# Ledger of designs, part 46: peptides against a protein of PDB entry 3B8E

Target 1, 230 residues: chain A of PDB entry 3B8E
Amino acid sequence: PFLIFIIANIPLPLGTVTILCIDLGTDMVPAISLAYEQAESDIMKRQPRNPKTDKLVNEQLISMAYGQIGMIQALGGFFTYFVILAENGFLPIHLLGLRVNWDDRWINDVEDSYGQQWTYEQRKIVEFTCHTPFFVTIVVVQWADLVICKTRRNSVFQQGMKNKILIFGLFEETALAAFLSYCPGMGVALRMYPLKPTWWFCAFPYSLLIFVYDEVRKLIIRRRPGGWVE

## One batch from the design tools (peptide; made by RFdiffusion4, then SolubleMPNN)

Design b1_p12_4_s1 (from b1_p12_4, 11 letters changed)
Fold by OpenDDE base, seed 3:
Order: structure tokens, then sequence, then C-alpha cells
Structure b1_p12_4_s1 (fold): chain B 230 residues (1-230), chain A 12 residues (1-12)
């Protein structure tokens, strides 16, 4: 999020406080819950990890967690961001390079894609209106991410949803997201303006995409062990 | 592909 803000010079898609709420609020309990996940049914068929050569976190795990899934998460967040700004008159192409004028308090006549002039205050309202839906989008995508992290090879349908702590984590992150989005004063305290309930659904296609992608990946691994997809 | 995807994520 912040790198695209710098590189593309777009209005800030996600506030710093909102990022902290993700990192400290929504992600901690889900991450801890994975420590209580049941072993995969085939784990005892594998050779024990050599602690001298094999890392607990391999490059493949890092690449999946931080590469593939994280890109889909970011795409989901930015999709929501661009939709909101487009609904407010700012088309994605018009946002490129706009940050300098957007953040300037002395410029009160920034034009949108339709020639409407926006004051600094109006622009900041729209910017902060993006922060909450972006945050919620990340939470909705994290549902899929958490579920796919239950297993490395087996389908989630084979593993099941028996981890009560993981289920609790999904409810906790969702409840926290709802609290931060709708609690009075969050707009002032966190620059998180209330979102329409419809914005929760904007991330669902991406959450589904992550889930389907990982299930297909796991299916390929099961059918072709030792393939490049591992 | 994973390295490319990681680089692309780092760009986001």
Amino acid sequence: as target 1 above (230 residues)
Amino acid sequence: LQELLEQARKAI
C-alpha cells in the first residue's frame, strides 16, 4: 500500500493507524491460532525435518505468504480504493501523480475526472472514506488467507475446520473490523469513516480467488509431487 | 514465479 502511494503518487489508500490496526489487531489472534492447527494426515509419512539443513520457514512458504497471497490481498485493497475514488469522480488514471496537489492544503480547486473542483477538506474526506473499506477488504481477504494456511498439501476440505482457536480468530478479526468501522468517534480518532455495508462484499471475489487458487495449487501438489508448484 | 510475485508484492 505505502509503496504504491510513493511510486504512483496517488492519494494515501490506507492510513498509518489503520495499518497498525491490521498488524496488531486483526492479524495477531489468527496467527497464534495456526500454532494450534492439527497436523496434516500425511505428516507422519514424511521424513523428520533435519534441523541443521531444513528451516522451519522455507523459501516456498515465504514466497507463498509474502508473494502470491500478499499480491492478491493488495490487489483486493487497491480495487476497493479505486472503486471508491471512481464513485467520487476520480478515475484511476487521474489519480496518477495527483498526490502532490491532493495533499496541498493551499490548493482548493483540484479537479476530478469530470472537471469538478474539490477543496482540501473534501479531498481528505474522500481519502479517509477509502481507509475503512480498504481495511475491511484486507480483513475479508485474510479470512481466506488464514483458512488456506491451515494446510500445506491437504485440501481444507480434508483437514476440516476443527481448530476452535482459528474459528475464534476469524470472529475476533471480523468483530474488530466492525468495531473500528462503525464505533462512534473512529472517524476522528483513527481517520476511519463509517462504511456502507455493501463495501464488505467488494473483497469477496478476491477472498474466493485466494481460496480457489490455493486449493488448485494444493491439488496440483497432491497429483504431481515434487513439481515446481511446491 | 514466486520470486516475481514476491517482488511485485514488495512493490505494493
Scores: peptide ipSAE 0.000, ipTM 0.240, DockQ to the pose 0.020; fails the geometry check
Fold by OpenDDE base, seed 5:
Structure b1_p12_4_s1 (fold): chain B 230 residues (1-230), chain A 12 residues (1-12)
Amino acid sequence: as target 1 above (230 residues)
Amino acid sequence: LQELLEQARKAI
């Protein structure tokens, strides 16, 4: 998010406070819950790693976690951001380079894609209205991320949803997201304005994409051990 | 969003 904000000079898609709410709020309980996950049924049939040559964090794990899944998460958030701004008159092409004028307090006549003029206050409300749905989008895709992290090779359907702490984590992060989105005063305290309930569904295609992608990946690994996907 | 903005402006 922040890299595209700098490179494209677009209005801020995700605030620093919102990032902290993800990193310290919604992700903590889910991450701890993975420590209680049951071992995969085939773990004793796998060859042991070589402690001298095989790193715990390898290029494949980095590529999967940050390169593939992290990119899909970012795309989901940006999709929500662009849809909200487009519904408010700002088409994606018009946002390129707009940041300089958008963030200027003395410019009260910034035009949208339809020639409507926006005051500084109106622009900041639209910006902060984007932060909450972006945050909620990340939480919704994190449901899929947490579920796919239950296993490395087996399907989630083979592993099942027996980890009660993980299930609790999914409810906790969702409840926290709802609290931060709808509690009175959060707009002033956190610059997170309330969102329409329909915005929760905007991320569902991306959450499904992550889940399907990982299940297909795991299926390929099971059919062709030692492949580039492993 | 404009209706929410107007309500927020009236609440301040």
Scores: peptide ipSAE 0.006, ipTM 0.436, DockQ to the pose 0.023
Fold by OpenDDE base, seed 1:
Structure b1_p12_4_s1 (fold): chain B 230 residues (1-230), chain A 12 residues (1-12)
Amino acid sequence: as target 1 above (230 residues)
Amino acid sequence: LQELLEQARKAI
């Protein structure tokens, strides 16, 4: 989010407070829950890791987590952001380079893609209206990310959803997202304005994409051990 | 969204 904000000079898609709510609020309990995940049914059939040659986190895992899944997550958030701004008259092309004028409190006549003038206050309201759906989009995508992290090789359907702490984590992050989105005063306190409930569904295609992608990856690993996708 | 924006504007 922040890199594209700098490079493209677009209005801020996700606030610092919302980032902290993701990193410290929504992600902690889910991450801890993975420590309580049951071992994969085939784990004892694998050779033990050589601690001198085999890293716990290899380049392939980093590429998968940050390069592939993280990119899909970011795309999901940006999709939601661009849709909201487009619905408010700001087409994606018009947002390029707009940041300087957008963030200037003395400019009260910033035009949208349709020639409508926006005051600084109105612009900040629409910006902060984007922050909450972006945050919720990340939470919804994190459901898929957490579920795919349950297993290294086996399908989630083979492993099942028996980890009660993981299930609790999914409810906790969702409840926190709902609280931050709809609790009175969050707009003032956190600059997280309430979103229409339909925006929760905007991320579902991306969550499904992540889930299907990882299940296909795991299927390939099971069929072709030692492949480039492992 | 405009109604939500108006409500948000009234809350500020």
Scores: peptide ipSAE 0.008, ipTM 0.455, DockQ to the pose 0.025
Fold by OpenDDE base, seed 4:
Structure b1_p12_4_s1 (fold): chain B 230 residues (1-230), chain A 12 residues (1-12)
Amino acid sequence: as target 1 above (230 residues)
Amino acid sequence: LQELLEQARKAI
């Protein structure tokens, strides 16, 4: 989010406070819950990791986490961001380079894609209106991310949803997301304005995409052990 | 705050 904000000079899609709410609020309990995940049914049939040659965090894991899943997650958030701004008259192409004028409080006549003028206050309302559904989009995508992280090789359907702490984590992060989105005063405290419940569904295609992608990846690994996908 | 919240609700 922040890198694209800098590179493309677009209005801020996700606030710093919102990022902190993701990193410290919604992600911690789910991440801890993975420590309680049951061993994969085939784990004892796999060769043990060589502690001298096999790193816990390798280039392949980094590539998967940041290069693949992280990119799909970012795309989900940006999709929601662009949809909201487009519904408010700002088409994606018009947002490029707009940040400088957008963030200037003395410019009260920033035009949208349809020639409507927006005051600074109006622009900040729509910006902060984007922060909440971007955040919610990340949470909804993280459901898929957490579920796919349950296993390295086995399908989620083979592993099942037996980790009660993980299930609790999914409910906790969702409840926290709802609290942060709808609690009175969050607009002032966190600059997170309330969103229509329909915006929760905007991320569902991306969550499904992540899930399907990882299940296909795991299927390939199971069918072709030692492939480049492993 | 109420006015901002109402404007935000209209913006989505």
Scores: peptide ipSAE 0.005, ipTM 0.343, DockQ to the pose 0.027

Design b1_p12_4_s2 (from b1_p12_4, 11 letters changed)
Fold by OpenDDE base, seed 3:
Structure b1_p12_4_s2 (fold): chain B 230 residues (1-230), chain A 12 residues (1-12)
Amino acid sequence: as target 1 above (230 residues)
Amino acid sequence: LEELLELARELI
């Protein structure tokens, strides 16, 4: 979010408070829950990691987490952001370079893609209206991310959903997201304006894409052991 | 930094 905000000079897609709510709120319990996941059926056929040569976090894991899954998550969030701004008159192309004028309190005549003028206050309302749906989009794609993280090689259908702590984590992050999105005062306290329930569904295609992508990846690994996908 | 400070004021 922030990197694209700086590079593209677009209005802020996700507030700092909402980022903290992700990092400290929605992600913690799900991440801890993975420590309680059952071992894969083939794990005892693998040699122990060499502590001197094999890193716990290898380049392959970083590439998967940040380069592939993280990119799909970011695309999901930005899709929601661009849809909301487009519904409010700001087409994606018009947002490029708009930040300077958008954040200027003295400019009260910023035009949208249709020639409508927006005051500073109106612009900040629509910006903060984007933060909550972006946050919820991240939570929805995190459902898929958490589920795919259950296994490295086996399908989720082979592993099953037996980890009760992981299931609890999925409910907790969803309940927290709903609380932060709809609790009175969150708009003032966190700049998280309430979202229409329909915005929860905007991320579902991306969540499904993450799940399907990882299941296909795992299928390829199972069929072609020692391939570049492993 | 002001946003971070406002955030810190809201979180504390």
Scores: peptide ipSAE 0.000, ipTM 0.404, DockQ to the pose 0.027
Fold by OpenDDE base, seed 1:
Structure b1_p12_4_s2 (fold): chain B 230 residues (1-230), chain A 12 residues (1-12)
Amino acid sequence: as target 1 above (230 residues)
Amino acid sequence: LEELLELARELI
């Protein structure tokens, strides 16, 4: 989010507060829940990791986490952001380079893609209206991310959903996201304005994409051990 | 959540 904000000079897609709510609020319990996940049925058939040669976090894992899943998550958030701004008259191409004028409180006549003028206050309302759906989009794609993290090789359908702490984590992050999105005063306190419930569904295709992608990845690993997909 | 809200207030 922030890199594209700088490079493209677009209005801020995701606020610092919303980032903290993700990193410290919604991700903590889910991440801890993975420590309670049952071992994969085949784990004892694998050789132990060599602590001198085999890193716990390898280039393949970084590529998967940041290069693949993280990019899909970011795309989901940006999709939601661009749709909201387009619904408010700001087409994606018009947002390029707009940040300087967007963030200037003295410019009250910033035009949208349709020639409508927007005051600074109106622009900030729309910006903060994007932050909450972006945040919720990340939470929804994190459901898939957490579920796919249950296993390294086996399908989630083989592992099942027996980890009650993980299930609790999914409810907790969702409840926290709902609280931050709809609690009175969050617009003032956190610049997280309420979103229409329909915006929760905007992320579902991306969440499904993450899930299907990882299940296909795991299927390939099971069929072709030692491939570049591990 | 309160701690997050306080941290959030400091960042805003």
Scores: peptide ipSAE 0.012, ipTM 0.451, DockQ to the pose 0.038
Fold by OpenDDE base, seed 2:
Structure b1_p12_4_s2 (fold): chain B 230 residues (1-230), chain A 12 residues (1-12)
Amino acid sequence: as target 1 above (230 residues)
Amino acid sequence: LEELLELARELI
Protein backbone atom coordinates (compact mmCIF):
# COMPACT_ATOMS: atom_id res chain seq x y z
CA PRO B 1 0.00 0.00 0.00
CA PHE B 2 2.47 2.68 1.14
CA LEU B 3 4.98 1.93 -1.64
CA ILE B 4 2.29 2.41 -4.29
CA PHE B 5 1.20 5.60 -2.53
CA ILE B 6 4.75 6.96 -2.94
CA ILE B 7 5.52 5.60 -6.43
CA ALA B 8 2.17 6.40 -8.06
CA ASN B 9 1.56 9.58 -6.01
CA ILE B 10 -2.04 8.54 -5.31
CA PRO B 11 -4.18 9.62 -2.34
CA LEU B 12 -3.33 7.61 0.79
CA PRO B 13 -5.13 4.24 0.45
CA LEU B 14 -4.51 3.01 3.99
CA GLY B 15 -3.60 5.17 6.96
CA THR B 16 -0.63 4.45 9.20
CA VAL B 17 -2.92 4.06 12.22
CA THR B 18 -5.00 1.57 10.27
CA ILE B 19 -1.86 -0.42 9.39
CA LEU B 20 -0.95 -0.49 13.08
CA CYS B 21 -4.45 -1.78 13.88
CA ILE B 22 -3.79 -4.67 11.47
CA ASP B 23 -0.28 -5.48 12.67
CA LEU B 24 -0.90 -5.09 16.41
CA GLY B 25 -4.65 -5.66 16.62
CA THR B 26 -6.21 -8.05 14.14
CA ASP B 27 -3.15 -10.16 13.21
CA MET B 28 -1.62 -10.79 16.62
CA VAL B 29 -4.04 -13.36 18.07
CA PRO B 30 -4.41 -15.23 14.76
CA ALA B 31 -0.62 -15.41 14.34
CA ILE B 32 -0.15 -16.75 17.88
CA SER B 33 -2.90 -19.29 17.25
CA LEU B 34 -0.79 -20.95 14.53
CA ALA B 35 1.67 -22.04 17.22
CA TYR B 36 -1.09 -24.32 18.55
CA GLU B 37 -1.94 -25.91 15.19
CA GLN B 38 -1.75 -29.69 15.00
CA ALA B 39 1.17 -31.19 13.14
CA GLU B 40 0.48 -32.49 9.67
CA SER B 41 -0.17 -36.24 9.51
CA ASP B 42 2.97 -36.90 7.44
CA ILE B 43 5.42 -34.72 9.41
CA MET B 44 6.88 -37.69 11.29
CA LYS B 45 7.48 -39.47 7.96
CA ARG B 46 9.72 -36.66 6.73
CA GLN B 47 13.43 -36.53 7.38
CA PRO B 48 14.44 -34.00 10.00
CA ARG B 49 15.57 -30.74 8.46
CA ASN B 50 19.29 -30.14 8.29
CA PRO B 51 19.76 -27.03 10.49
CA LYS B 52 22.81 -26.00 8.43
CA THR B 53 21.15 -26.14 4.99
CA ASP B 54 17.40 -26.06 5.57
CA LYS B 55 16.31 -22.62 6.74
CA LEU B 56 13.06 -22.21 8.67
CA VAL B 57 12.23 -19.37 6.29
CA ASN B 58 13.41 -20.18 2.80
CA GLU B 59 13.10 -18.21 -0.43
CA GLN B 60 10.10 -20.32 -1.45
CA LEU B 61 8.22 -19.44 1.74
CA ILE B 62 9.07 -15.75 1.34
CA SER B 63 7.96 -15.88 -2.29
CA MET B 64 4.68 -17.52 -1.30
CA ALA B 65 3.94 -15.24 1.65
CA TYR B 66 4.99 -11.87 0.23
CA GLY B 67 5.21 -12.48 -3.50
CA GLN B 68 1.90 -14.30 -3.99
CA ILE B 69 -0.50 -14.12 -1.03
CA GLY B 70 0.60 -10.61 -0.06
CA MET B 71 0.03 -9.40 -3.62
CA ILE B 72 -3.49 -10.89 -3.68
CA GLN B 73 -4.23 -9.20 -0.34
CA ALA B 74 -2.94 -5.87 -1.62
CA LEU B 75 -4.92 -6.29 -4.84
CA GLY B 76 -8.10 -6.84 -2.80
CA GLY B 77 -7.47 -3.72 -0.75
CA PHE B 78 -6.67 -1.60 -3.79
CA PHE B 79 -9.74 -2.90 -5.59
CA THR B 80 -11.92 -1.64 -2.73
CA TYR B 81 -10.00 1.66 -2.68
CA PHE B 82 -10.41 2.27 -6.41
CA VAL B 83 -14.11 1.35 -6.32
CA ILE B 84 -14.80 3.84 -3.52
CA LEU B 85 -12.87 6.62 -5.23
CA ALA B 86 -14.54 5.88 -8.56
CA GLU B 87 -17.97 6.04 -6.89
CA ASN B 88 -16.94 9.48 -5.61
CA GLY B 89 -15.87 10.68 -9.06
CA PHE B 90 -12.14 9.79 -9.07
CA LEU B 91 -11.27 7.20 -11.71
CA PRO B 92 -8.04 5.18 -11.19
CA ILE B 93 -6.14 6.91 -14.01
CA HIS B 94 -7.00 10.33 -12.59
CA LEU B 95 -5.50 9.39 -9.21
CA LEU B 96 -1.99 9.00 -10.67
CA GLY B 97 0.09 11.98 -9.60
CA LEU B 98 -2.88 13.57 -7.79
CA ARG B 99 -1.41 13.23 -4.26
CA VAL B 100 0.49 16.53 -4.28
CA ASN B 101 -2.64 18.55 -5.05
CA TRP B 102 -4.83 16.21 -2.98
CA ASP B 103 -2.84 16.79 0.21
CA ASP B 104 -2.43 20.55 -0.33
CA ARG B 105 -4.85 22.27 2.03
CA TRP B 106 -4.63 25.52 0.06
CA ILE B 107 -5.95 23.93 -3.15
CA ASN B 108 -9.74 23.78 -2.84
CA ASP B 109 -10.56 23.22 -6.51
CA VAL B 110 -9.08 19.78 -7.26
CA GLU B 111 -11.13 18.40 -10.11
CA ASP B 112 -12.42 14.85 -10.25
CA SER B 113 -12.73 12.81 -13.44
CA TYR B 114 -16.03 14.57 -14.21
CA GLY B 115 -14.85 18.15 -13.64
CA GLN B 116 -16.38 18.48 -10.17
CA GLN B 117 -14.23 20.58 -7.86
CA TRP B 118 -13.40 19.20 -4.42
CA THR B 119 -12.35 21.19 -1.37
CA TYR B 120 -9.55 19.95 0.87
CA GLU B 121 -12.07 18.90 3.52
CA GLN B 122 -14.19 16.97 1.04
CA ARG B 123 -11.10 15.17 -0.31
CA LYS B 124 -9.98 14.16 3.17
CA ILE B 125 -13.45 12.81 3.98
CA VAL B 126 -13.26 10.63 0.85
CA GLU B 127 -9.70 9.52 1.70
CA PHE B 128 -10.68 8.50 5.24
CA THR B 129 -13.78 6.82 3.85
CA CYS B 130 -11.37 4.53 1.95
CA HIS B 131 -9.30 3.56 5.00
CA THR B 132 -11.96 1.55 6.85
CA PRO B 133 -13.09 -0.54 3.85
CA PHE B 134 -9.45 -1.19 2.92
CA PHE B 135 -8.82 -2.36 6.48
CA VAL B 136 -11.91 -4.58 6.50
CA THR B 137 -10.87 -6.00 3.13
CA ILE B 138 -7.52 -6.98 4.61
CA VAL B 139 -9.22 -8.65 7.60
CA VAL B 140 -11.52 -10.63 5.31
CA VAL B 141 -8.62 -11.86 3.14
CA GLN B 142 -6.68 -12.68 6.31
CA TRP B 143 -9.38 -15.21 7.20
CA ALA B 144 -8.33 -17.21 4.18
CA ASP B 145 -4.63 -16.55 4.76
CA LEU B 146 -4.82 -17.78 8.36
CA VAL B 147 -6.72 -20.91 7.34
CA ILE B 148 -4.25 -21.77 4.56
CA CYS B 149 -1.31 -21.26 6.94
CA LYS B 150 -2.55 -24.19 9.06
CA THR B 151 -0.74 -26.61 6.77
CA ARG B 152 2.12 -26.71 4.28
CA ARG B 153 1.09 -29.84 2.40
CA ASN B 154 -2.20 -31.25 3.66
CA SER B 155 -5.51 -29.79 2.55
CA VAL B 156 -7.45 -27.79 5.12
CA PHE B 157 -10.15 -30.41 4.67
CA GLN B 158 -7.65 -33.10 5.71
CA GLN B 159 -6.34 -31.06 8.63
CA GLY B 160 -9.76 -29.86 9.78
CA MET B 161 -10.64 -26.93 12.04
CA LYS B 162 -9.63 -28.52 15.35
CA ASN B 163 -7.52 -25.61 16.62
CA LYS B 164 -9.95 -23.82 18.95
CA ILE B 165 -7.48 -20.97 19.47
CA LEU B 166 -7.38 -20.31 15.73
CA ILE B 167 -11.19 -20.33 15.58
CA PHE B 168 -11.22 -17.90 18.48
CA GLY B 169 -8.66 -15.74 16.64
CA LEU B 170 -10.94 -15.54 13.57
CA PHE B 171 -13.82 -14.36 15.74
CA GLU B 172 -11.60 -11.96 17.68
CA GLU B 173 -10.12 -10.28 14.59
CA THR B 174 -13.61 -9.96 13.09
CA ALA B 175 -15.05 -8.51 16.29
CA LEU B 176 -12.12 -6.09 16.58
CA ALA B 177 -12.55 -5.05 12.94
CA ALA B 178 -16.26 -4.41 13.57
CA PHE B 179 -15.45 -2.46 16.74
CA LEU B 180 -12.85 -0.27 15.00
CA SER B 181 -15.20 0.28 12.05
CA TYR B 182 -18.43 1.10 13.91
CA CYS B 183 -17.62 2.27 17.44
CA PRO B 184 -18.53 5.94 17.98
CA GLY B 185 -15.48 8.20 17.95
CA MET B 186 -13.29 5.93 15.77
CA GLY B 187 -13.62 8.42 12.91
CA VAL B 188 -12.02 11.08 15.10
CA ALA B 189 -9.59 8.86 16.98
CA LEU B 190 -8.35 6.63 14.14
CA ARG B 191 -9.66 8.42 11.02
CA MET B 192 -11.72 5.28 10.39
CA TYR B 193 -15.17 6.27 9.20
CA PRO B 194 -18.02 3.75 9.40
CA LEU B 195 -18.62 1.67 6.30
CA LYS B 196 -21.79 0.21 4.87
CA PRO B 197 -22.06 -3.51 5.72
CA THR B 198 -22.11 -4.29 1.98
CA TRP B 199 -18.40 -3.37 1.74
CA TRP B 200 -17.50 -6.46 3.78
CA PHE B 201 -18.52 -8.60 0.82
CA CYS B 202 -16.15 -6.89 -1.63
CA ALA B 203 -13.25 -8.93 -0.25
CA PHE B 204 -14.97 -12.34 -0.40
CA PRO B 205 -13.89 -13.14 -3.98
CA TYR B 206 -10.27 -12.48 -2.99
CA SER B 207 -10.53 -14.65 0.12
CA LEU B 208 -11.96 -17.42 -2.03
CA LEU B 209 -9.18 -16.90 -4.58
CA ILE B 210 -6.49 -17.20 -1.87
CA PHE B 211 -8.10 -20.34 -0.49
CA VAL B 212 -8.53 -22.03 -3.87
CA TYR B 213 -5.02 -21.03 -4.96
CA ASP B 214 -3.42 -22.54 -1.87
CA GLU B 215 -5.51 -25.72 -2.00
CA VAL B 216 -4.44 -26.20 -5.63
CA ARG B 217 -0.82 -25.54 -4.63
CA LYS B 218 -1.04 -28.12 -1.84
CA LEU B 219 -2.68 -30.59 -4.21
CA ILE B 220 0.24 -30.19 -6.63
CA ILE B 221 2.74 -30.71 -3.78
CA ARG B 222 0.95 -33.91 -2.73
CA ARG B 223 0.90 -35.27 -6.28
CA ARG B 224 4.44 -34.20 -7.20
CA PRO B 225 6.65 -34.22 -4.09
CA GLY B 226 9.98 -32.39 -4.41
CA GLY B 227 8.72 -29.80 -6.89
CA TRP B 228 9.62 -26.10 -6.85
CA VAL B 229 6.20 -25.45 -5.25
CA GLU B 230 7.33 -26.86 -1.87
CA LEU A 1 12.77 14.08 3.22
CA GLU A 2 10.98 17.33 3.99
CA GLU A 3 7.93 16.17 2.05
CA LEU A 4 8.04 12.87 3.94
CA LEU A 5 8.34 14.76 7.20
CA GLU A 6 5.45 17.02 6.27
CA LEU A 7 3.42 13.97 5.31
CA ALA A 8 4.35 12.38 8.62
CA ARG A 9 3.30 15.56 10.43
CA GLU A 10 -0.03 15.57 8.64
CA LEU A 11 -0.56 11.87 9.38
CA ILE A 12 0.20 12.26 13.07
Scores: peptide ipSAE 0.000, ipTM 0.326, DockQ to the pose 0.017
Fold by OpenDDE base, seed 5:
Structure b1_p12_4_s2 (fold): chain B 230 residues (1-230), chain A 12 residues (1-12)
Amino acid sequence: as target 1 above (230 residues)
Amino acid sequence: LEELLELARELI
């Protein structure tokens, strides 16, 4: 989020408060739930890691976490952001370089892509209206991320959904996301304005993409051991 | 910390 905000000079797509709500709120119980996951059925058939040569954090792990899955998550959030702004009259091309005028309190005549003028207050309402759906988009893709993290090599269909704490975590993060999005006063306290229920579905294609991508990755690893995908 | 507190005060 912040890298594109700085490079493209677009209106802030995800606020600092919403990031804190993800990192400290919605991601905590799901992350803890992974400690209760059962070992994969083939774990005793794998060779042990060499502690002298094999790093715990390697280039493959960084590539998977940040270079692949993290980029799909970011793409999902930005898609939601651009759709909301486009529905309010701001096309993606018009947002490039707009941040300086957007954040200026004294400019009350910022034009959209259709020549409509927006006051500072109106612009900030639209910006904060984008933050909540971006947050919800991250929660919806995190469902897929949590599920794919159950296994390193086996399919989720081989492992199954037996971890009750993980299932509880999925409901907890969703309930917390709904509370933060719709509770009265969250617009003032957290700058999280309520979203239309339809925005929850905007992330589903990306959540499915993450799941399919990881299942295909794991399938390749099982069929071709020792490949670059391990 | 003071800048974070000022930002927090401007955010409230």
Scores: peptide ipSAE 0.000, ipTM 0.338, DockQ to the pose 0.020

Design b1_p12_4_s3 (from b1_p12_4, 12 letters changed)
Fold by OpenDDE base, seed 4:
Structure b1_p12_4_s3 (fold): chain B 230 residues (1-230), chain A 12 residues (1-12)
Amino acid sequence: as target 1 above (230 residues)
Amino acid sequence: LLDLLLKAREEV
């Protein structure tokens, strides 16, 4: 999010506070819950990792985490961001390069795609209105991300949802996201303005995409052991 | 959404 903010000079899609809420709030319990995941049914049939040659974090894992799943998550967040701004009169193409004027408090006549003028205060309201649903979008795609992280090779359907701590983590992060989004005063305290409940569904296609993508990947790995996808 | 938020702010 921040890289695109810099490169494209768009209004800030995800605030620092919302990033901290993700990293320290919604992601911690789910991440810890993975330590309690049951071993895959085939784990004892796999060769042990060679501690001298096989890194815990290898290029393939980095590529999967940041290059694939992370990109889908980012796309989901940006989709929500662009939809909200478009509904408020700012089409995606108009946002390019707009940051400089957007963030200038002395400019109170920034035009949207339809020629409507926006004061600095109005622009900041819509910006902070984008931060909350971007945050919620990340939480929703993290549901899929957490679920796919349960296994490396086996399907989630083979592994099942037996990890009660993981299930608790999914509810906890969702409840926390709802609390941060709708609790009175969060707009002032965290600059997270409340969103319509319908915005929670905006990320669902991306969450499904992440899930399907990883299940297909795992299916390929199971059918073609030793492939480049593994 | 903005109009709704602005109205809500005026009511508070």
Scores: peptide ipSAE 0.006, ipTM 0.418, DockQ to the pose 0.023
Fold by OpenDDE base, seed 3:
Structure b1_p12_4_s3 (fold): chain B 230 residues (1-230), chain A 12 residues (1-12)
Amino acid sequence: as target 1 above (230 residues)
Amino acid sequence: LLDLLLKAREEV
């Protein structure tokens, strides 16, 4: 989110406080829950990791976490962001380079894609209106991310959902997201304005995409061991 | 494929 904010010079898609709520709030319990996941059925058929040569975090794991899944998550968040701004008169093309004027408090006549002028205060309301749905979008895609992280090779359907701590984590992150989105005063405290319930569903296609993508990937790995998909 | 997607993410 921040890289695109810098490169494209668009209005800030996700607030710093909102990012902290993700990193410290919604993601901690889910991440801890993975430590309690049952071993895959085939794990004992593999040789023990050589601690001198094999890293716990390998290039494949980094590539899955930061490359593939993170790209889909970012796309989901930015999709929500662009939809909200478009509904408020700012088409995606018009946002390119707009940051400089958007963040200038002395410019009160920034035009949208339809020629409507926006004051600084109005622009900031729209910006903060984007932060909460972006946050919720990340939480929704994190559901899929957490579920796919249960296994490296086996399908989630083979592994099952027996980890009660993981299930608790999914409820906790969702409840926290709802609390941060709808609790009175969060708009002032966190710059997270309340979102319409419909915005929770905006990320569902991306969450499904993450899940399907990983299941297909795992299927390919099971059918073709040692392939380039690993 | 994961490596390619990781590289693609570095561009975003």
Scores: peptide ipSAE 0.000, ipTM 0.257, DockQ to the pose 0.019; fails the geometry check
Fold by OpenDDE base, seed 2:
Structure b1_p12_4_s3 (fold): chain B 230 residues (1-230), chain A 12 residues (1-12)
Amino acid sequence: as target 1 above (230 residues)
Amino acid sequence: LLDLLLKAREEV
């Protein structure tokens, strides 16, 4: 999000506060819960890792986590961002290069895609209105991300949802996301304005996409052991 | 967390 903010000079899609809420708030308990996940059913049938040659984190894991899943998550967030701004009169093409004027408090006549002029205060309201839904979108896609991280090879349907700590983590991150989104004063304190409940569903297609993508990946690994996808 | 976030907000 921040890289696109710099490169495209668009209004800030995700605030630093919201990023911290993800990294330190919603993701902590879920991440810890993975340490308590049950071993895959076939793990003892695999050769032991060679500590001299095999890394715990290899290029495939980095590619999967940051190059694939991370990109899908970012797309989900940006989709929500562009929808909200479009509903407020700012089409995606119009946002390119707009940041400089958007962030200038002395410019009170920034035009939207329909010729409506926006004051600095109005622009900041709509910007902060994007932050919370972007944050919630990330939480919703993190549900799928966490679930797919339960296994490397086995399907989630083979593994099951037996990790009670992970289940607790999913509820905790959701409850925390709701708290940060809707608690009185969060708009002032964190610049996280409350979102319409309907916007929670904007991320569901992306969450499903992540889940399906990883299940297909795992299916390929099971059918073709030793492939580049493993 | 809230205190940390509030401090972070002041820096931005």
Scores: peptide ipSAE 0.012, ipTM 0.498, DockQ to the pose 0.032
Fold by OpenDDE base, seed 5:
Structure b1_p12_4_s3 (fold): chain B 230 residues (1-230), chain A 12 residues (1-12)
Amino acid sequence: as target 1 above (230 residues)
Amino acid sequence: LLDLLLKAREEV
């Protein structure tokens, strides 16, 4: 989010507070729940790693976590951001370079794509209104991310959903996201304004994409061991 | 969405 914010000079898509709510709020219980996941059925049939040559964190893991899944998550968040701003009169092309005037409190006549003028206060309400749906979008795509992390090779359908702590984590992060989004005073305290319930569904295509992508990856690994996708 | 938020703020 911050890289595009700096390069494209767009209004801030995701605030620092919302990032902290993800890292310290919604992600903690799900991450801990993975410690209780059952071993894959074929774990004893795999060759052990060489502890001298094989790194725990390798280029393949970095590519999967940050280069593939992380990029899909970011795209989902930005999609939600652009849709909200477009519904409020700011088309994506108009946002390029707009940050300088957007963040200036003395400019109260910033025009949208349709010639409507926006005060500083109105602009900040729209900006903070984008932060909450972006946050919720990340939570929704994290459902898929957590589920795909249950296994490295086997399908989730082979592993099943037997980890009750993981299931609890999914409900906990969703309940926390709803609390942070709709509790009175969160707009003042966290700069997270409430969102329409329909915005929860905006991320569902991306969550499905993550799940399908990983299942296809795992299918390829099972059919062709030692491939570049392993 | 902005109109709804502004209206809600006026009611508080």
Scores: peptide ipSAE 0.010, ipTM 0.447, DockQ to the pose 0.023

